# Ledger of designs, part 61: peptides against a protein of PDB entry 3KDP

Target 1, 230 residues: chain A of PDB entry 3KDP
Amino acid sequence: PFLIFIIANIPLPLGTVTILCIDLGTDMVPAISLAYEQAESDIMKRQPRNPKTDKLVNEQLISMAYGQIGMIQALGGFFTYFVILAENGFLPIHLLGLRVNWDDRWINDVEDSYGQQWTYEQRKIVEFTCHTPFFVTIVVVQWADLVICKTRRNSVFQQGMKNKILIFGLFEETALAAFLSYCPGMGVALRMYPLKPTWWFCAFPYSLLIFVYDEVRKLIIRRRPGGWVE

## One batch from the design tools (peptide; made by RFdiffusion4, then SolubleMPNN)

Design b2_p13_8_s3 (from b2_p13_8, 9 letters changed)
Fold by OpenDDE base, seed 2:
Structure b2_p13_8_s3 (fold): chain B 230 residues (1-230), chain A 13 residues (1-13)
Amino acid sequence: as target 1 above (230 residues)
Amino acid sequence: DVEKVLEEAKKIL
């Protein structure tokens, strides 16, 4: 999110405090939960054919999968960001290069895509309105990520949701997201304004996309053992 | 103050 903010010179899509809440709050318990995930029924029975090459290939593919999932998560957040700004009159193309004028408190006539002028205060309200939905979008996408990451080869339907720690992690991050989104004073303390319940659903297509992507990936791995997709 | 810190952070990054 921050890299695109710098490169595209768009208004800040995700606040620093919100990023810290993701990295330190929502990711910690899920990451721990994955460490306690039950091994796939088949994973322990297959000795690596070549421990050096098979480990490297597996590490590369895990890193690629996590990289791809991370990109989809970021896209989900940015989608929510662009939808919110578009609903407030700022089309995605208009946001390019707008940061300089957006962040200038002395400019009170920044025009949106429809020629409406926005004061500094109004712009900051819209910016902070993006922070909470972006955060919640990441959390909702992380639900799918956690569910898919529990298995390397088996479908979620085959492995099942047996890890109680994973389930606890999902509830914890959801509870944290709800707390940060709806607790009084979060708008002042964290610059996270209250989230309309409808914004929780903006992430669902991306969660589904991640889920479908990973199920297809795992299906390919199951059909072609030892392929480049493992 | 937090806005200034954010603005400064935005200038440094």
Scores: peptide ipSAE 0.000, ipTM 0.302, DockQ to the pose 0.025
Fold by OpenDDE base, seed 4:
Order: structure tokens, then sequence, then C-alpha cells
Structure b2_p13_8_s3 (fold): chain B 230 residues (1-230), chain A 13 residues (1-13)
């Protein structure tokens, strides 16, 4: 989000505080929960890891986690961001290069895509209105990401939801997202304005996309062991 | 205070 904010010079899609809430709040407990996931049904049939050839973190894992899943998460967040700004009169094309004028307190006549003028305060209200839905979108997409990370090869339907700590992690991150979105004072303290409940559903297509993508990937791995998707 | 620190951090990043 921050890189796109700089490169495209768009209004800030996700505040630094919200990023910290993701990194330190919503991601930590779920990530720890994966350490307690029940072993896959086939894991005990695999040879022990060769420490010389088999790294715990390899280029393929990094590519999958950050290159594919992370990009889908970012796209989900940006989709929500662009939808909210479009509903407020700012079409995506109009946002390109707008950051400098958007963040200038002395410019109170920034025009939207329809010629409506926006004061600095009004613009910041809209920006902060984007932060909460972007954050919630990331959390909803993280549900799918966390669930798919339970296994490397088995389907979620085969492995099941046996990890109680994982279930707790999903509940915790959702509760935190709800708290940050609806607790009085969060708009002032964290620049996270209250979210309409309908915006929780904006991320669902991307969550579903991640889930379907991973299930298809795992299906291919099961049918074609040693394939390039493994 | 955290927000100010984060805004300052944003200026450096």
Amino acid sequence: as target 1 above (230 residues)
Amino acid sequence: DVEKVLEEAKKIL
C-alpha cells in the first residue's frame, strides 16, 4: 500500500497505524497458531528434511506467500479503497498524482471527478473513511490466507479445522477488527472512522479467490507430484 | 504521541 501511495501519488490508502495493527495485532496470533497446526496426514510418510538442500524458507515459498497471496491481498485492499473513493466522487484515474494537492492544508478546492470541490477537512474525512475498510478487507482476506496456510498439500476439507488455536486466532483478529472499526474514539485515536457493515462483504470475492486458487493449486500438486506449482 | 511518531516516521520512510 505504501509503495503504491508513493509511486502513483494517490491519497494514502492505509494509514501507518492501521498497518501496525495488521502487523502486530491481526497477523501475530494467527501466525503463531500455524505453529500448532496438526500435521498433514501424509507428512509422516515424507523423508526427513535434508538441512543442506531443504531450506525452511525457500524462493518458492517466498514467491507464493509474498508474490502471489500478498498481491491478491493488496489488490483486495485497493479494490475497497477505489470503490469508496469512487462512491465519494473520486474515480481511480483522477487519484493519480492527486496526493500532493490532497495533503496540502492550504488547498481547499480540490476537485473530484465530477467537479465538486473538497476542503482539506472533507478530504481527510474521506481518506480516513478508507482506512477502516481497507484494514477490514485485509482481515477478511487473511481469513482465507490463514486457512489455506494450514496445509501444504491437503485440501482444507481433508485436513479440517482441528486447530483450536487457529480458530481462536480467526476470532481474535475479527474481534480486533470489529473493535477498531466500531469502538468510540477510534476515529480520533487511530484515524479509523466507523465502517458500514456492508463493507465487510467487499473483501469476500478476494477471500474466495485466494481460497479457490489455493485449493486448485493443492489439487494439482496432489494429482501431479513434483510439478512446478509445488 | 504515537501518531506524531508515526507521521515523523512516514517523513523518513
Scores: peptide ipSAE 0.000, ipTM 0.301, DockQ to the pose 0.028
Fold by OpenDDE base, seed 3:
Structure b2_p13_8_s3 (fold): chain B 230 residues (1-230), chain A 13 residues (1-13)
Amino acid sequence: as target 1 above (230 residues)
Amino acid sequence: DVEKVLEEAKKIL
């Protein structure tokens, strides 16, 4: 998000405090919960890792987590961001390069895509209105990410949802997201304005996409062991 | 994840 904010010179899609809440709040308990996941049914059929050649975190895992899944998460967040700004009169193309004028408090006549002028205060309200939905979008996509991380090869339907700590993690991150989104004073403290409940659903297609993508990937691995997808 | 790295980068920047 921030790299795109700098490169594209768009209004800030996600606040710094919001991202800290993701990293320190929503991600920690879910990540710890994976340590309590049951081993896959075939784990003992695999050769032991060679500690001299094989890393615990390999390039394939990094590529999948940060490259593929992380890209889908980012796209989900940005989709929500662009939808909100478009609903407020700022089409995606118009946002490119707008940051300089957007962040200038002395410019009170920034035009939207329809020629409506926006004061600095109005612009900051709509910017901060984007922060909460972007955050919630990440959390909703993280549900799918956490669930798919339960297994390397087996389907989630084969593994099941027996890890109570993981289930607790999903509730914890969701409860934290709801708290940050709706608790009085969060708008002032975190620049996270209240979220309309409808915005929670904007992330669902991306969450589903991640889930389906990983299930298909795992299916391919099961059917073609030793393939390039593994 | 990527957001964490970006946030740490933001703090430095």
Scores: peptide ipSAE 0.005, ipTM 0.384, DockQ to the pose 0.027
Fold by OpenDDE base, seed 1:
Structure b2_p13_8_s3 (fold): chain B 230 residues (1-230), chain A 13 residues (1-13)
Amino acid sequence: as target 1 above (230 residues)
Amino acid sequence: DVEKVLEEAKKIL
């Protein structure tokens, strides 16, 4: 998100406070919950890793986590961001290079894609209105990410949802997201303005995409052990 | 002021 903000010079899609809420608020409990996940049904049938040759974090895992899943998360957030701005008159192509004028408090006549002029205050309301849906999109996508992380090879349908701490983590991050989105004063305190409940569903296609992608990946691994997809 | 900003934000969304 921040790289695209710099490269494209677009209005800030996700604020520093929202990033901190993701990294320290929503991600910590879910991440800890994975330590309590039950072993896969076949884990004891696998050979122990060789600590000299087998890394805990390999290139495939990095490529999946930061490359594939991370890109889908970013695309989901940016999709929500561009939809909100487009609904407010700012088409994606018009946002390119707009940041300098957008962030200048002395420019009160920034035009949208339809020639409507926006004051600095109005622009900042729209910007901060994007932060919350972007954040919520990440949280909803993280549901799928956390669920797929329960297993390395087995389907989630085979492993099940037995980890009560993981389930609690999903509720906790969702409750935190709802609190930050709808609690009075969060717009002033955290620059997180409230969103319509319907915006929570904008992330669902991306969560489903991640879930389906990982289930297909795991299916391929089960059918073709030692393949490039492992 | 906060309520007005929240109402405006709700209109924009």
Scores: peptide ipSAE 0.000, ipTM 0.403, DockQ to the pose 0.059

## One batch from the design tools (peptide; made by RFdiffusion4, then SolubleMPNN)

Design b2_p14_1_s1 (from b2_p14_1, 11 letters changed)
Fold by OpenDDE base, seed 1:
Structure b2_p14_1_s1 (fold): chain B 230 residues (1-230), chain A 14 residues (1-14)
Amino acid sequence: as target 1 above (230 residues)
Amino acid sequence: ELLEKVLELLKELL
């Protein structure tokens, strides 16, 4: 998010507070829940990692986490961001380079794509109105990310959803996201303005995409062991 | 205000 904010000079898509709410709020319990996941049925058939040769974080893991899943998550967030700004009169093309004028408190006549003038206060309301749905989008795509992280090779359908702590984590992160999004005063306290319930659905295609993508990946790994996808 | 200051600082550092 922040890299595109700098490179494209767009209004801030995700605030620092919302990032902290992800990293310290919604991600912790789900991540801990993975420690309680049942071992895959084939785990005893796999060789133990060689601590001298095998890195815990390898290029494949970096490629998956940052290059694939992380990019799909970012695309989901940006999709939600662009849709919200477009509904408020700011088309994606118009956002390019707008940051400087957007963030200037002395410019109260920033025009949208339709020639409507926006005061600094109005612009900041719209910006902060984007932060919460972006955050919620990340939570919704994290559902898929958490579920796909249950297994390395087996399908989620083979593993099942028996981890009660993981299920609790999914409810907890969702409840926390709803609390942060809809609790009175969160707009003042955390700059998290309430979102329309329809914005929760903007992430669903991306969450499904993550899930399908990883299930296909795992299917390929199972059919072609030792491939570059492993 | 603190958030804006942190954002400004981040903008200056980057």
Scores: peptide ipSAE 0.000, ipTM 0.305, DockQ to the pose 0.026
Fold by OpenDDE base, seed 2:
Structure b2_p14_1_s1 (fold): chain B 230 residues (1-230), chain A 14 residues (1-14)
Amino acid sequence: as target 1 above (230 residues)
Amino acid sequence: ELLEKVLELLKELL
């Protein structure tokens, strides 16, 4: 998010406070819950990692985490961001390079894609209105990410949802996201303005895409052991 | 100075 904010000079899509709420709030319990996941049925058929040659963080893991899944997650967040701004008169193309004028307190006549002028205060309300839905979008795609992280090779349908701590984590992150989004005073305290309940569904296609993508990946790994996809 | 500028930018962005 922040890299695109700098490179494209668009209005800030995700605030620092919302990032901290993800990293320290919603993602911690789910991530810890993976330590309690049951071993895959075939784990004892695999050779142990060679600590001298095999890195814990390899190119495949980086490609999967940042290059594939992380990109789909970011696309989900940006989709929500662009939809909200478009509903408020700012089409995606018009946002390119707009940051300089957007963030200037003395410019009160920034035009949208339809020629409507926006004051600094109005623009900041719209910007902060994007932060909460972007945050919620990340939480919704993290549901899929957490579920796919249960296994390396086996399908989630083969592994099942037996990890009670992981299930608790999914409820906890969702409840925390709802609390941060709807609790009175969060708009003042955290600049997290309430979102319409419909915005929760904007991430669902991306969450489904992550899940399907990983299940297909795992299917390929099972059919072609020792391939470059593993 | 750089930290103050970053903090000021963060305060402006926030």
Scores: peptide ipSAE 0.000, ipTM 0.286, DockQ to the pose 0.024; fails the geometry check
Fold by OpenDDE base, seed 3:
Structure b2_p14_1_s1 (fold): chain B 230 residues (1-230), chain A 14 residues (1-14)
Amino acid sequence: as target 1 above (230 residues)
Amino acid sequence: ELLEKVLELLKELL
């Protein structure tokens, strides 16, 4: 989110407090839950990792986490962001380069795509209105990300959903996301304004895409061991 | 107010 905010000079898609709520709130319990996952059925057929040669974080993990799944997650968040701004009169093309004027408190006549003028205060309300739906979008795509992280090679259907701590993590992150989104005073305390319940569904296609993409990837790995996808 | 200032500073730094 922040890299695109700088490069494209668009209004801030996701607030710093909202990022902290992801990294320290909704993502911690799910990440810890993966330590309690059952071993894959083929684990005893794999050689033990050599700590001197085999990196814990390898190029394949970076490529998958940042290059593939992270890009789909970012796309889901930005989709929600662009839809909200478009509903408020700011089409995606009009947002390019708008940051400089958007963040200037002395400019009170910033025009939207339809020629409506927006004060600084009105623009900040719209900006903060984007943060909560973007956050919720990330939580919804994290459901899929957590589920696909259960295994490296086996399908989730082969592994099953037997990890009770992972199931608890999914409920905890969802409950925390709902609390942060709808609890009275969160708009003032965290600049997380309440969202319409319909915004929870905007991320579902991207969550499904992540899940299907990883299941197809794992299927290819199972059929072609030692391929470039592994 | 402090949170707003920290957020503004973070927004200026980021």
Scores: peptide ipSAE 0.000, ipTM 0.318, DockQ to the pose 0.033; fails the geometry check
Fold by OpenDDE base, seed 5:
Structure b2_p14_1_s1 (fold): chain B 230 residues (1-230), chain A 14 residues (1-14)
Amino acid sequence: as target 1 above (230 residues)
Amino acid sequence: ELLEKVLELLKELL
């Protein structure tokens, strides 16, 4: 998110406060829950890692985490961001380079794609209105990310949803996201304005895409052991 | 990065 904010000079898609709510709030319990996951049925058929040659963080893990899953998550967040701004009169092409004028407190006549002028205060309300749905979008795609992290090779359907701590984590992160989004005073305290309930559904296609993509990847690994995908 | 974000948040609150 922040890299595209700098490179494209667009209005801030995700605030620092919302990022902290993800990193310290919604991600902690789900991440801990993975330590209680049952071993895969084929674990004893795999050779132990060689601590001298095999890195704990390898190129395949980086490719999956940052290059594949992380990119799909970012696309989901940006989709929600662009839809909200378009509904408020700012088409995606008009946002390119707009940041400088958007963040200037003395410019009160920034035009949208339809020639409507926006004051600094009105622009900041719209910006902060984007932060909460972007945050919620990340939580919704994290549901799929957490579920796919249960296994390295087996399908989630083979592993099942028996980890009660993981199920608790999914409810906890969702409840926390709802609390941060709808609790009175969060607009002042965290700059997180309430979102329409319909915005929760904007991330569902991306969450499904993450799940399907990883299940297809795991299917390829099972059919072609020792491939570059492993 | 997390430390920088916390520091930035503290600067905004303070």
Scores: peptide ipSAE 0.010, ipTM 0.394, DockQ to the pose 0.027

Design b2_p14_1_s2 (from b2_p14_1, 12 letters changed)
Fold by OpenDDE base, seed 5:
Structure b2_p14_1_s2 (fold): chain B 230 residues (1-230), chain A 14 residues (1-14)
Amino acid sequence: as target 1 above (230 residues)
Amino acid sequence: SLLELVEELLELLS
């Protein structure tokens, strides 16, 4: 997110406080929950891998898969960001290069895509209105990520949702997102303005995409053991 | 304070 902010010179899509809330508040409990996940039912039926060749290749492939999931998460957040700004009159093309004027406190006549002028205060309200939905989008996408990460090969439907600690992690993540989104004073304290409930659904296509991607990947691994997709 | 610092740094980089 921050790299795109610098390269495209767009208004800040995700604030530092929201990033900290993701890293410290949202990701820790899910990570702990995965440590208590039960082993896959077929793990003992697999042939041992060659430790000299297969270990390094598999570590690289796993790293690439997580990198791809992270990119899909970021795309989901940016999609929500661009939709909100477009609803407020700022089309994505108009945001390119706008950061300098957007962040200047002395410029109170920044024009949107329709020629409406925005004061600095109005622009910052819109920016902070984007931070909460971006955060919530990441949380909703992380639901799918957390669910798929409990297994390496087996489908979620085969392994099931028996881990109560994982369910608690999902609940805690969602409760934190709701607290940060709707608690009075969060707009002043964290620059996270209240979110309309409809924006929670904006992330669902991306959560579904991650889920389908991983299920297809796992299906390919099951059909072609020792393939490059593993 | 951290947000204010980040905003100031962004202003300096702009």
Scores: peptide ipSAE 0.000, ipTM 0.339, DockQ to the pose 0.029
Fold by OpenDDE base, seed 2:
Structure b2_p14_1_s2 (fold): chain B 230 residues (1-230), chain A 14 residues (1-14)
Amino acid sequence: as target 1 above (230 residues)
Amino acid sequence: SLLELVEELLELLS
């Protein structure tokens, strides 16, 4: 998010405090929970691999998969961001290069895509209105990410959801998201304004996309053992 | 205010 903010000179889609909440609050428990996930039923049936060659291949594949998932996750956040701004009169194309004027408190006549002028206060309200939905979008997409990360090869439907720690992690991050979204004072303290319940659903297409992506990937791995996708 | 200062700092660091 920050890289796009700098490159495109758009209004800040996700605040620093919100990023810290993701890194320290949302990601920690789920990440730990994944360490305690049950082994796949097929792992114990595999012959020993060559630790030198197969490790490198696996690291590359894992890096690629997580990189792709991370991109999809970011796209989900940006989608939510652009939808909110568009609903407030700022079309995506109009946001390009707008940051300089957006962040200047002395400019109170920033025009939206329809020629309406926005004061500094008004546009900051809109900006901070984006922070919470972006965060929630990340959490919702992480649900799918955590679920797919339970297994390396098996489908989620085959492996099931047996890890109680992972389930706890999902509830914890969801509870944190709800707390940050709806607790009074979060707008002042964290620049996270209250979220309309409808915004929770904006991430669902991307969550589904990640889920489908991984299920297809795993299906390919099962059908082509030892392939480059493994 | 201290809050405004913190807000400005957060804005710069974000």
Scores: peptide ipSAE 0.008, ipTM 0.330, DockQ to the pose 0.039
Fold by OpenDDE base, seed 3:
Structure b2_p14_1_s2 (fold): chain B 230 residues (1-230), chain A 14 residues (1-14)
Amino acid sequence: as target 1 above (230 residues)
Amino acid sequence: SLLELVEELLELLS
């Protein structure tokens, strides 16, 4: 989010403290929970890992985590951001290069895509209105990401949801998201204005997309063992 | 705010 803010010169989509809350709050507990996941039913059929050749984290895992799934997650967050700004009169194309004027306190007549003038205070209100939904969108997408990471080959429907620690992780990150979104004072402390409840649903298509994508991937792996998808 | 404080600290360290 911050890199795109700099490169595209758009208004800041997510605050620094909220990014830290994602990295330290919403990612850590779920990651730890995966250590308690039950072994897949076919794990004993696999060849033992060769410590000289087989890495725990290989290029394929990196490509999957940071490339494909990460791109869908980022797309979900930015979609929410652009929708909110568009509802407030700022179309995505108009946001490109707008940062300089947007962040200037002395410019109180920044025009939106429809010619409406916005004061600095009004612009900052709409900017901070984006922070909470963006954060919540990331959390909702992480639900799917965490669930799909339970297994490498088996479908979630085959493996099931028996890991109580994983379930706890899902509740923890959701509770944190709810706290940051609705607790009084978060607007002042974290520049996270209260979230309209309908915005929680904005991320659901992306969570579903990740889930379907991974289930299809796993299905291909099961049908074609040793393929390039594995 | 906490955000402003963090941003100020990051600016000082950059």
Scores: peptide ipSAE 0.006, ipTM 0.358, DockQ to the pose 0.028
Fold by OpenDDE base, seed 1:
Structure b2_p14_1_s2 (fold): chain B 230 residues (1-230), chain A 14 residues (1-14)
Amino acid sequence: as target 1 above (230 residues)
Amino acid sequence: SLLELVEELLELLS
């Protein structure tokens, strides 16, 4: 997200506070929950890892977790961001290079895609209106990530949802997202303005995409052990 | 405030 912000010179889609909430609030508990996940039926049949030959995390897992899934998460966040800005009159093409004028406190006549002028305060309200949905989008996408990361080879349908800590993590993330989205004063305190309930659903296609992608990946791994997808 | 500072720094670096 931040790289696109710099490269495209668009208004900031995700604030520092929201980033901290993601890193500390939404990522830690789920990550801990994965450590307590029940072992896969196939993992229990494996020999102990050789620390000299076996990698704890292989390059393919890194590529998937931080490359492919990370890209889908970013796309989900940006999709929500662009939709909100478009609803407020700022089309994606118009946002390119707009950051300099957007962030200038002395420019109070920034035009949207339809020629409407926006004051600095109005622009910042719209910007901060994007922060909450972006955060919620990340949380909803993380639901899928957490569910799929419990297993490497087995389907979610095979492994099941037995980890109470994982369920608690999902609840905690959702509760935090709801608190930050709807608690009075969050707009002033955290630059996170209230979210329309409909925006919670904007991330669902991306969450589903991740889920389907991972299930297909795992299906391929099961059918072709040792393949390039593993 | 922190956000504003970061934004200002980003503006300077852009």
Scores: peptide ipSAE 0.005, ipTM 0.330, DockQ to the pose 0.027

